Peptides against a protein of PDB entry 3B8E. Designs and how they scored, part 35

Target 1, 230 residues: chain A of PDB entry 3B8E
Amino acid sequence: PFLIFIIANIPLPLGTVTILCIDLGTDMVPAISLAYEQAESDIMKRQPRNPKTDKLVNEQLISMAYGQIGMIQALGGFFTYFVILAENGFLPIHLLGLRVNWDDRWINDVEDSYGQQWTYEQRKIVEFTCHTPFFVTIVVVQWADLVICKTRRNSVFQQGMKNKILIFGLFEETALAAFLSYCPGMGVALRMYPLKPTWWFCAFPYSLLIFVYDEVRKLIIRRRPGGWVE

## One batch from the design tools (peptide; aimed at target 1 F82 A86)

Design b1_p19_8 (made by RFdiffusion4)
Pose (drawn by RFdiffusion4):
Structure b1_p19_8 (pose): chain A 230 residues (1-230), chain P 19 residues (1-19)
Amino acid sequence: as target 1 above (230 residues)
Amino acid sequence: SVAYFAAFIGVFFVLFLIF
């Protein structure tokens, strides 16, 4: 968000005070939950994991979580950013502009008068909004992530999907998300009431592709054991 | 429907600027 927020002055899609509410507020219990996830094979059948080569974090990881999924998620919440403006003053070709606040009303876009009314408001589309829908969309993509990372080589199919903990926290996350999105008050130091019917399902189209994606690779990693690029 | 379509245009427009 902030990266694009510079390349094309298209208003702060994700908020800073909003970032400190996902890794340190949303994905919390899920990260914990992952730990409870059980085995994946006869483990005591493998040589001790060497320490110099086989690391914990590496390309194999980063490439598949920063350069792969981390992107597909990105679009999703970024996509929702537009819909959150679109059904309000969409600038899919417009937007790209410094939105000052000492001016008050003197400017706008796409047949409008947004000002002191829609200036304290002109931002109420990302502050109380956009950030929020983007926020939720991130949680919404985090579902399939917290299930495609549940396993490392087995389809969630022929593999236990019985992580009682995770499940009851995958909701204890998705729910908090709503309570943090409709919390009558703290919503001040935070975001605002989205349109439940759709101001949620925006990223939903995406969470899928995620689950659908890596699910194939795992099954790809298999059908071809020695494996290639995968 | 229009909003969603507009969003796609926006996304592709931003991507184009980036590239």

Design b1_p19_8_s1 (made by RFdiffusion4, then SolubleMPNN; from b1_p19_8, 12 letters changed)
Fold by OpenDDE base, seed 4:
Structure b1_p19_8_s1 (fold): chain B 230 residues (1-230), chain A 19 residues (1-19)
Amino acid sequence: as target 1 above (230 residues)
Amino acid sequence: ELALLAALLGVELLLELLE
């Protein structure tokens, strides 16, 4: 989000506070829960990793985590961001290069795509109104990401949802997201303005896409061991 | 990743302080 903010000079899609809430709030318990996941049924059929040659973090893992899943997550967040700004009169094309004027507190006549003028205060309300739904979108796509991380090769349907700590993590991150989004005073304390409940559903297609994409990937790996997808 | 994130957050904080 921040890279696109700089490169495209768009209004800030996700604030520092919301990023901290993701990294320190919603991601910690789910990440820890993976340490308690049961071994895959085929693990004893695999040769042990060679600690000298086989890296824990390899190019394939980086490509999958950041290049594929991370990009789908980012697209989900940006989709929500662009929809909210469009509903407030700012079409995506109009946002390009707008950052400089958007962030200038002395400019109170920034025009939207329809010629409506926006004060600095009004613009900041809209910006902070985008941060919370972007955050919630990340939490919703993280549900799928956490579930797909349960296994490397087996389908989630083969592994099942037996990890109670992982289930707890899913509820915890969702409850935290709801708390941060709807608790009175969060707009003042964290600049997280409340979102309409309908905004939670904007992320669901992307969450489903992540899940389907990974299940298809795992299916290919099972059918063609040693392929480029592994 | 964390170092890059920290750097980006630092830049964002600096920008907020300059506002």
Scores: peptide ipSAE 0.025, ipTM 0.447, DockQ to the pose 0.030
OpenDDE base, seeds 1, 2, 3, 5: peptide ipSAE 0.023, 0.024, 0.020, 0.020; ipTM 0.454, 0.437, 0.424, 0.444; seeds 3, 5 fail the geometry check

Design b1_p19_8_s2 (made by RFdiffusion4, then SolubleMPNN; from b1_p19_8, 11 letters changed)
Fold by OpenDDE base, seed 5:
Structure b1_p19_8_s2 (fold): chain B 230 residues (1-230), chain A 19 residues (1-19)
Amino acid sequence: as target 1 above (230 residues)
Amino acid sequence: DEAVEAAKKGVEYILKLIK
């Protein structure tokens, strides 16, 4: 998200507080919960790894964790961001290069895509209105990301949802997201304005996409062990 | 909470320098 902010010179889509809440708030408990996950049913059927050639974390796993899944998460957040700004009169093409004027408090006549002028205060309200849905989108996508991390090879349907600590983590991150989104004063204190409940559903297609993608990947791994997808 | 607030201020400072 930050790289796109710099390259495209668009209004800030994700605030500092939201970034910290993701990295320190919503991700910590779920990540720890994975240590309590049950072993995969087929773990003892795997061939012994060669410690000289087989890395514990291979390039394919790194590509999945930091590349593909991360890109889908970012895409979901940016989709929500662009939809909100478009509903407020700022089409995506118009946002390119707009940041300089957007962040200037002395410019009170920034025009939207329809010729309406926006004051600095009005622009910041719209910007902060985007921060919360972006954050919520990441949380909803992280539900799928956490669930797919339960197993490397088995389907989630085969593994089941018996890890109560992981379930607690899902509720914790959701409760934190709801608190930051709807608690009075969060707009002033954290620059996170409340969002309509309908915005929670904007992330669902991306969450589903991640889940389906990973299940298909795992299916391929089960059918073709040692392939490029593993 | 204090550590998060300090981190927030630090990141905001860095962002201002990049602008």
Scores: peptide ipSAE 0.005, ipTM 0.290, DockQ to the pose 0.026
OpenDDE base, seeds 1, 2, 3, 4: peptide ipSAE 0.000, 0.000, 0.000, 0.000; ipTM 0.287, 0.239, 0.236, 0.240; seed 2 fails the geometry check

Design b1_p19_8_s3 (made by RFdiffusion4, then SolubleMPNN; from b1_p19_8, 12 letters changed)
Fold by OpenDDE base, seed 5:
Structure b1_p19_8_s3 (fold): chain B 230 residues (1-230), chain A 19 residues (1-19)
Amino acid sequence: as target 1 above (230 residues)
Amino acid sequence: DEALELARKGVEYVLKLLE
């Protein structure tokens, strides 16, 4: 997100507070919950790997997979961001290079894609209105990410959802997201303005995409052990 | 309450620095 902010010179899509809430608030409990996940049913059936060659290849492939998942998460957040700004009159193409004028408090006549002028205060309200949905989008996508991390090879449907601590983690993330999004005063205190409930659904296609992507990946691994996807 | 207020002030301070 930060790289796109710099390269495209768009208004800030994700605030510092939201980043901290993700790193410290929403990711910690789920990460701990994975320590209590049951081992995969086929773990004892796996052939011994060569520790010199196979480990490096596997680590690279795992790193690439997590990198790809992270990119899908970012795309989901940016999609929500662009939709909100478009609904407020700022089309994606118009946002390119707009940051300089957007962040200047002395410019009170920034025009949107339809010629409407926006004051600094109005622009900041719209910007902060984007931060909360971006955060919520990440949380919704993290549901899928957490679920897919339960296994390396087996389908989630084969592994099941028996880890109560993981389930608690999902509820904790959701409750925190709801609290930060709708608690009175969060707009003033944390610059997280409330979002319409419909924005929670904006991330669902991306959550589904991550889930499908990982299930397909795992299916390929099961069919072709030791392949390039493992 | 004091801890929450301190946290709030800290966040506000950081936000002001980032403005």
Scores: peptide ipSAE 0.007, ipTM 0.328, DockQ to the pose 0.020
OpenDDE base, seeds 1, 2, 3, 4: peptide ipSAE 0.000, 0.000, 0.000, 0.000; ipTM 0.276, 0.252, 0.221, 0.197; seed 3 fails the geometry check

Design b1_p19_8_s4 (made by RFdiffusion4, then SolubleMPNN; from b1_p19_8, 11 letters changed)
Fold by OpenDDE base, seed 1:
Structure b1_p19_8_s4 (fold): chain B 230 residues (1-230), chain A 19 residues (1-19)
Amino acid sequence: as target 1 above (230 residues)
Amino acid sequence: DEALELAKKGVEYVLSLIK
């Protein structure tokens, strides 16, 4: 996301605080929770045919799969970002290259896509308004990510939601998102302005997409063991 | 001052969640 911000010169879609909240708040507990997940029955029984080559291939494939999921996650965040800015008059195409003027406090007449002039303060409010829903989008998408990561091959429906720590992780990240979104002063303190509850649902299609993607991936792996999709 | 206090509370909350 930050690279796209630099390359496209768009207003910052997520702040450092949101990044920290993602990395430390939303990812840490879920990651730990996965360590306590029951091992997949087939993983425990699977002996690598060639420990060196099969491990490397598997690590590469896993890295690619998680990389792909990460890209979908980022797309979800950016979608929410662009929707919010569009609702405030800034169409995606207009945001390209706008950063320089956007971040200049001395320019108080930055025009949106409809010719409305925005002061620096107004622009920053809109920018920071995007931080919260971006974060929330990430959290909602991570619900799916966390659930799907509990298995490599088996469906989520087969493994079930037995890990109490996983459930706690889901609750924790959601509670954190709610706290950062609705606690008074978070807009000033953390530049995460309050979010309309409806924005929580903007990420649901992406969560579903990731879920479906992973289930399809796992289905392919089950049908074609040792395939490149693993 | 209020913003700072809220920031501290926020950080503390986040840290509490990480523990």
Scores: peptide ipSAE 0.000, ipTM 0.249, DockQ to the pose 0.019
OpenDDE base, seeds 2, 3, 4, 5: peptide ipSAE 0.000, 0.000, 0.000, 0.000; ipTM 0.227, 0.234, 0.226, 0.275

## One batch from the design tools (peptide; aimed at target 1 E87 D112)

Design b1_p20_1 (made by RFdiffusion4)
Pose (drawn by RFdiffusion4):
Structure b1_p20_1 (pose): chain A 230 residues (1-230), chain P 20 residues (1-20)
Amino acid sequence: as target 1 above (230 residues)
Amino acid sequence: TTHARTATRFAAAATLLSVA
């Protein structure tokens, strides 16, 4: 968000005070939950994991979580950013502009008068909004992530999907997300009431592609064991 | 006029969602 927030002055899609509420507030229990996820094979069958080569974090990881999924997620919340403006004052070709606040009203876009009324408001579309819908969209994509990372080589199909803990936290996350999105008050130091019917399902189209994606690779990694690029 | 503009915005948003 902040990166694009510079390349094209298209208003702060994700908020800073909003970031400190996902890794340190949303994905919390899920990250923990992952730990309770059980085995994946006869483990005591493999040579000791060398320490110099086979690391913990590496390209294999980063490339598949920063340069792959991290992107598909990105669109999703970024897409919702537009819909959150679109059904209010969409600028899919417009937008791209410094939104000052000492002016008050004097400008706008797409047939409007947004000012002191819609200036304290002109931002209420990202502050109380956009950030929120983006926020939730991130959670919403985090579902399939917290299930495509549940396994490392087996389809969630012929593999246990019985992580009682994860499940009851995948909700204890998605729920908190709502309570943090409708919390009558703290919503001040935070975001605001989204349109439950849709101001949620925006990223939903995406969470899927995620689950659908890596699910194939795993099954790709298999049908071709020695594997190639995958 | 405000109602027409809002309707258009919702229709545009709906279109974006359908395309997505």

Design b1_p20_1_s1 (made by RFdiffusion4, then SolubleMPNN; from b1_p20_1, 17 letters changed)
Fold by OpenDDE base, seed 5:
Structure b1_p20_1_s1 (fold): chain B 230 residues (1-230), chain A 20 residues (1-20)
Amino acid sequence: as target 1 above (230 residues)
Amino acid sequence: EKKELEEKKKKLAKELLELL
């Protein structure tokens, strides 16, 4: 998110406080829950890792986490961001380069895509209104990410949802996201303004995409062991 | 202008560190 904010010079899509809420709040309990996941049925048929040649964090894992899943997560967040700004009169093409004037407190006549002028205060309300839905979009996409992380090769349908701690983690992160989004005073304390309940659904296509993508990946791995996808 | 630029750089560096 922040790299695109710098490169495209757009209004800030996700605030620092919301990032900290993801990393320390919504992601920690779900991540710990994976330690309690049942072993895959084929784990004893796999060769042990060679500690001299096989890195624990390999290029394939980095590519999967940052290059594939992380990109789909970012796309989901940016989709939500662009939809909200478009509903408020700022089309995506008009946002390019707008940050300089957007962040200037002394400019109170920034025009939207329809020629409506926006004060600094109005612009900051719209910006902070984007932060919460972007955050919620990440949490909703993390549901799919957590579920796909249960297994490396087996389908989630083969593994099942038997890990009660993981189920608890999904509820905890969702409850925390709802609390941060709707609790009175969060707009002042965290700059997280309440979102319309409909914005939660903007992430669902991306969560489904992650799930389908990973199930297809795992299917390929099962059919062609030792491929570049493994 | 230099002080404002240094404050902006510090803010940006802090934001970058929080993203990492």
Scores: peptide ipSAE 0.012, ipTM 0.344, DockQ to the pose 0.023
OpenDDE base, seeds 1, 2, 3, 4: peptide ipSAE 0.000, 0.006, 0.000, 0.000; ipTM 0.272, 0.315, 0.221, 0.269; seeds 3, 4 fail the geometry check

Design b1_p20_1_s2 (made by RFdiffusion4, then SolubleMPNN; from b1_p20_1, 16 letters changed)
Fold by OpenDDE base, seed 2:
Structure b1_p20_1_s2 (fold): chain B 230 residues (1-230), chain A 20 residues (1-20)
Amino acid sequence: as target 1 above (230 residues)
Amino acid sequence: KKEEIEEKRKKLAQELLEKL
């Protein structure tokens, strides 16, 4: 998120403190849960191969899965960010390079994609209004990603919700998301303005898409073992 | 003036939240 903010010179989609809350609060427990569940699943599927090579391969797989999850989360967050800004008159193309004027306190006539002028205060309100949905979107996407990452080949329906650590992680991240979204003072402390409960559903289509995609991928892997899709 | 700006900001925030 921060790299795209710098490169594209767009309004800040997510505050630094909020990023830290995600990385330390929401990502850590799920990541640990995934590491355990993948290790168990891989141990059950592999004939005893060379323990050194198998450990290295498993570590690489966990690292790749974590990196992919983080990328998917970022994409989901940016999707929600662009939706909110578009609903407020700022199309994604118009946001490119807008940061300089956006962050300037003396410019009170920044035009949106429709020629509406926005004061600095109005711009900052809409910016901070994006932070909370971005965070919530990451959490909702994490639900899907964590469920997806349970197995390499088996459907979620076959594996079930056996990992208690995963269930706990999902509960914790959801509770944290609710706390950060609705606790008084979070708008000042974290620049996360309150979010309508309806925005929790904004990420659901995206989460459903990745879920369906992964189930299809797993189905292909089951039917064609050793294919390029693995 | 600061209080007036803060009140205007709160009002605008509420209006935006109602639209979202």
Scores: peptide ipSAE 0.021, ipTM 0.565, DockQ to the pose 0.056
OpenDDE base, seeds 1, 3, 4, 5: peptide ipSAE 0.017, 0.017, 0.022, 0.020; ipTM 0.523, 0.430, 0.535, 0.511; seeds 1, 4 fail the geometry check

Design b1_p20_1_s3 (made by RFdiffusion4, then SolubleMPNN; from b1_p20_1, 16 letters changed)
Fold by OpenDDE base, seed 2:
Structure b1_p20_1_s3 (fold): chain B 230 residues (1-230), chain A 20 residues (1-20)
Amino acid sequence: as target 1 above (230 residues)
Amino acid sequence: EEEELKEKRRELAKKLLEEL
């Protein structure tokens, strides 16, 4: 998110403190919960033919899968950001290069895509309104990520939600998201304005996309054991 | 509810702008 902010010179979609809260609060705790997930029985039964090469290949494949999921997650956040700004009159193409004027407190006549002028205060309200939905989108997408990370080969429907630690991680992540979104003072502390409950659903298509992607991936692995998708 | 949320956002914005 921050790299795209710099490259595209768009208004900041997510505050730096909020990014740190994601990395430390919503990524790390769930990752720890996954360390307690029981290894899939098929993973334990596979003796690597060559422990060095097969481990490296598996690590590369896992890294690639996580990289792809991370990209989908970022796209989900940006989608939510662009939807909110578009609803407020700022189309995505108009945001390119707008940052300099957007962040200038002395410019009170920044035009949107429809010629409406926005004061600095109004712009900052919209900007900080984007931070919370972006964060919540990341959390909702992470629900799908956590669920799919339980298994490498088996469908979520086959293994079920038996890990109490994972369920706890999902609950904790959701509670943290609710706390950061709705607790008094978080708007000032984190520049995260209160979120309409309806915006929680904006991320659901991306969560579904990740889920479908992983289920398809697992189906391919089951049908073609030892393929490059594994 | 939407107007209340807008008002809360305006109040928060004023506070934030005073701190900037």
Scores: peptide ipSAE 0.178, ipTM 0.787, DockQ to the pose 0.036
OpenDDE base, seeds 1, 3, 4, 5: peptide ipSAE 0.172, 0.162, 0.173, 0.141; ipTM 0.780, 0.779, 0.776, 0.768

Design b1_p20_1_s4 (made by RFdiffusion4, then SolubleMPNN; from b1_p20_1, 16 letters changed)
Fold by OpenDDE base, seed 3:
Structure b1_p20_1_s4 (fold): chain B 230 residues (1-230), chain A 20 residues (1-20)
Amino acid sequence: as target 1 above (230 residues)
Amino acid sequence: KEKEIKEKRKKLAEELLKLL
């Protein structure tokens, strides 16, 4: 998010403090939980791999899969960001390069895509209105990511939800997201304005997309063992 | 003009929500 803010010169989609809350609050417990996930039922039945040939290919494939999931997560967050800004009169194309004028306190006549002028305070309210739903979108997408990461080739329906620590991680990140979204003072402290409950559901299509993507990926792996998708 | 902008925003929002 922050890199795209710098490169594209768009209004800041997600604050640095909020990013830290993701890294420390939402990602850490889930990451630990995945370390305690029970081994996939077939892993222990596999013959010993050749440590020289099989590691490099496997690491690349895993890295690509996680890179693709991470890209879908980012797309989900940015989609929510663009929706909110568009609802406030700023079309995505108009946001490109707008940051310089957007962040300037002395410019109080920044025009939206419809020719409405926005004061510094007004546009900052809109910016901070984007932070919360962006964050929540990431959390909701992470639900799917965490669930799918339990297994490499087995369906979630085959492995089940046996890891209580993973369930705790999902609860913790959701509770943190709710706290940051609805606790009084978060708008001032974290630049995260309160979110309408309906925006939680805005991320669900992306969570579903990740889930479907991974189930399809796993299905391909099961049908074509040793394929490039593995 | 403000009313028109507000209506356009609302319509765009609704269209984007439908794409979700």
Scores: peptide ipSAE 0.005, ipTM 0.374, DockQ to the pose 0.548
OpenDDE base, seeds 1, 2, 4, 5: peptide ipSAE 0.014, 0.000, 0.000, 0.013; ipTM 0.395, 0.182, 0.305, 0.344; seeds 1, 2, 5 fail the geometry check

Design b1_p20_2 (made by RFdiffusion4)
Pose (drawn by RFdiffusion4):
Structure b1_p20_2 (pose): chain A 230 residues (1-230), chain P 20 residues (1-20)
Amino acid sequence: as target 1 above (230 residues)
Amino acid sequence: EEELEERLEKLRTYLRKLRE
């Protein structure tokens, strides 16, 4: 968000005070939950994991979580950003502009008068909104992530999907997300009431592609064991 | 509801102007 927020002055899609509410507020219990996820093979069958080569974090990881999924997620919440403006004052070709606040009203876009009324408001579309829908969309994509990372080489199919803990936290996350999105008050120091019917399902189209994606690779990694690029 | 209707009208007008 902040990166694009510079390349094209298209208003702060994700908020800072909003970031400190996902890794340190949303994906919390899920990250923990992952730990309770059980085995994946006869482990005591493999040579001790060397320490100099086989690391914990590496390209294999970063490439598949920063340069792959991390992107697909990105669109999703970024896409919802537009819909959150679109059904309010969409600028899919417009937008790209510094939105000052000492002016008050004197400008707008796409047949409007947004000002002191829609200036305290002009932002209520990202503050109380956009950030929120983007926020939720991130959670919404985090579902399939917290299931495609549940396994490292087996389809969630012929593999246990019985992580009682994760499941009951995947909700204890998605729910908090709503309570943090409708919390009558603290919503001040935070975001606002989204349109439940859709101001949620925006990223939903995406969470899928995620689950659908890596699911194939795992099954790709298999059918071809020695594996290639995968 | 009225605000939504106004927003839809504005969207329609904008789309018509883009088509033109």

Design b1_p20_2_s1 (made by RFdiffusion4, then SolubleMPNN; from b1_p20_2, 10 letters changed)
Fold by OpenDDE base, seed 3:
Structure b1_p20_2_s1 (fold): chain B 230 residues (1-230), chain A 20 residues (1-20)
Amino acid sequence: as target 1 above (230 residues)
Amino acid sequence: EEKLKKIREKLEKLLKKLEE
């Protein structure tokens, strides 16, 4: 989100503090929970990797994490961002290059896509209104991301949901997201204004997309071992 | 336009409450 903010010169879609809440809050416990996941049923049928030739982190893993799943996650967040700004009169095309004027306190007549003028204060309210829904969208998408990360090859339906620590992680990140979204004072402290409960559901299609995509990927791997998808 | 105006007014009210 921050890279797009700089490159496209759009209003800040996700605040720095909100990013820290993701990295330190919602992601940490779920990530730790994966260490307690049961081994896949076929792990003992696989030969040990050669530490000299087989990289632990390879191009395929980077492509999966950043090039595929990460892109879908980012699209979900930006979709929410653009919807909110469009509902407030700023169409996506109009946001390109707008940051310089948007962040200038002395410009109080920034026009939206409909010719309405916005003061600096009004613009910042709209910006901060985007942060919470964007954050919640990431958390909802992370549910699917966490679940798909349980296995490399086996379907989640084959592996099951027996990891109690992972289940706890899902509840913890959800509870934290709800706390940050609805606790009084969070708007002032974290620049996270309260969101309508309906925004939680806005991310569900993207969460489902990630889940389905990964299950299909795993199915392909099972049918064609050693393919480029693995 | 009326919907946008109402949203803006609601946001301004929220901001004032947060600044208090």
Scores: peptide ipSAE 0.014, ipTM 0.519, DockQ to the pose 0.041
OpenDDE base, seeds 1, 2, 4, 5: peptide ipSAE 0.000, 0.006, 0.013, 0.000; ipTM 0.313, 0.308, 0.342, 0.314

Design b1_p20_2_s2 (made by RFdiffusion4, then SolubleMPNN; from b1_p20_2, 12 letters changed)
Fold by OpenDDE base, seed 4:
Structure b1_p20_2_s2 (fold): chain B 230 residues (1-230), chain A 20 residues (1-20)
Amino acid sequence: as target 1 above (230 residues)
Amino acid sequence: EERKEKIKKKLEKLLKELEE
């Protein structure tokens, strides 16, 4: 999100506080829960890793985490961001290069895509109204990401949802996201304004996409062992 | 114009909620 903010010079899609809430709040318990996952049914049929030649974090894992899944997550967040700004009169094309004027408190006549002028205060309200839905979108996408991380090769349907700590993690991150989104005073304290319940559903297509993508990937790995997708 | 009016009404609502 921050890279696109710099490169495209768009209004800030996700605040620093919301990023910290993701990294320290919603990601920690789910990540720990993976340590309690049951072994895959075929794990003892695999050869052990050679610690001298095989890296714990390989190029394939980096490509999967950042190059594929991370891109789908970013697209989900930006989709929500662009929808909110479009609903408030700012089409995606109009946002390109707008950051400089958007962040200038002395410019009170920034025009939207429809010729409506926006004061600095009005622009900041709209910017901060994007932060909470973007955050919630990331949490909803993280549900799918956490579930796909349960296994490297087996389908989630083969592995099942038996890890109670992982299930607890999904509820915890959702409850925290709801608390941060709807608790009185969060708009002032964290610049996280309340969102309409409908915004929770904006991420569902992307969560489904991640899930389907990973299941297809795992299916390919099972049918073609030793492929570049493994 | 209809979109401008919808945006205006939304802004007025948001401003009112912030003043309360």
Scores: peptide ipSAE 0.019, ipTM 0.368, DockQ to the pose 0.047
OpenDDE base, seeds 1, 2, 3, 5: peptide ipSAE 0.006, 0.000, 0.017, 0.016; ipTM 0.333, 0.131, 0.380, 0.426; seeds 3, 5 fail the geometry check

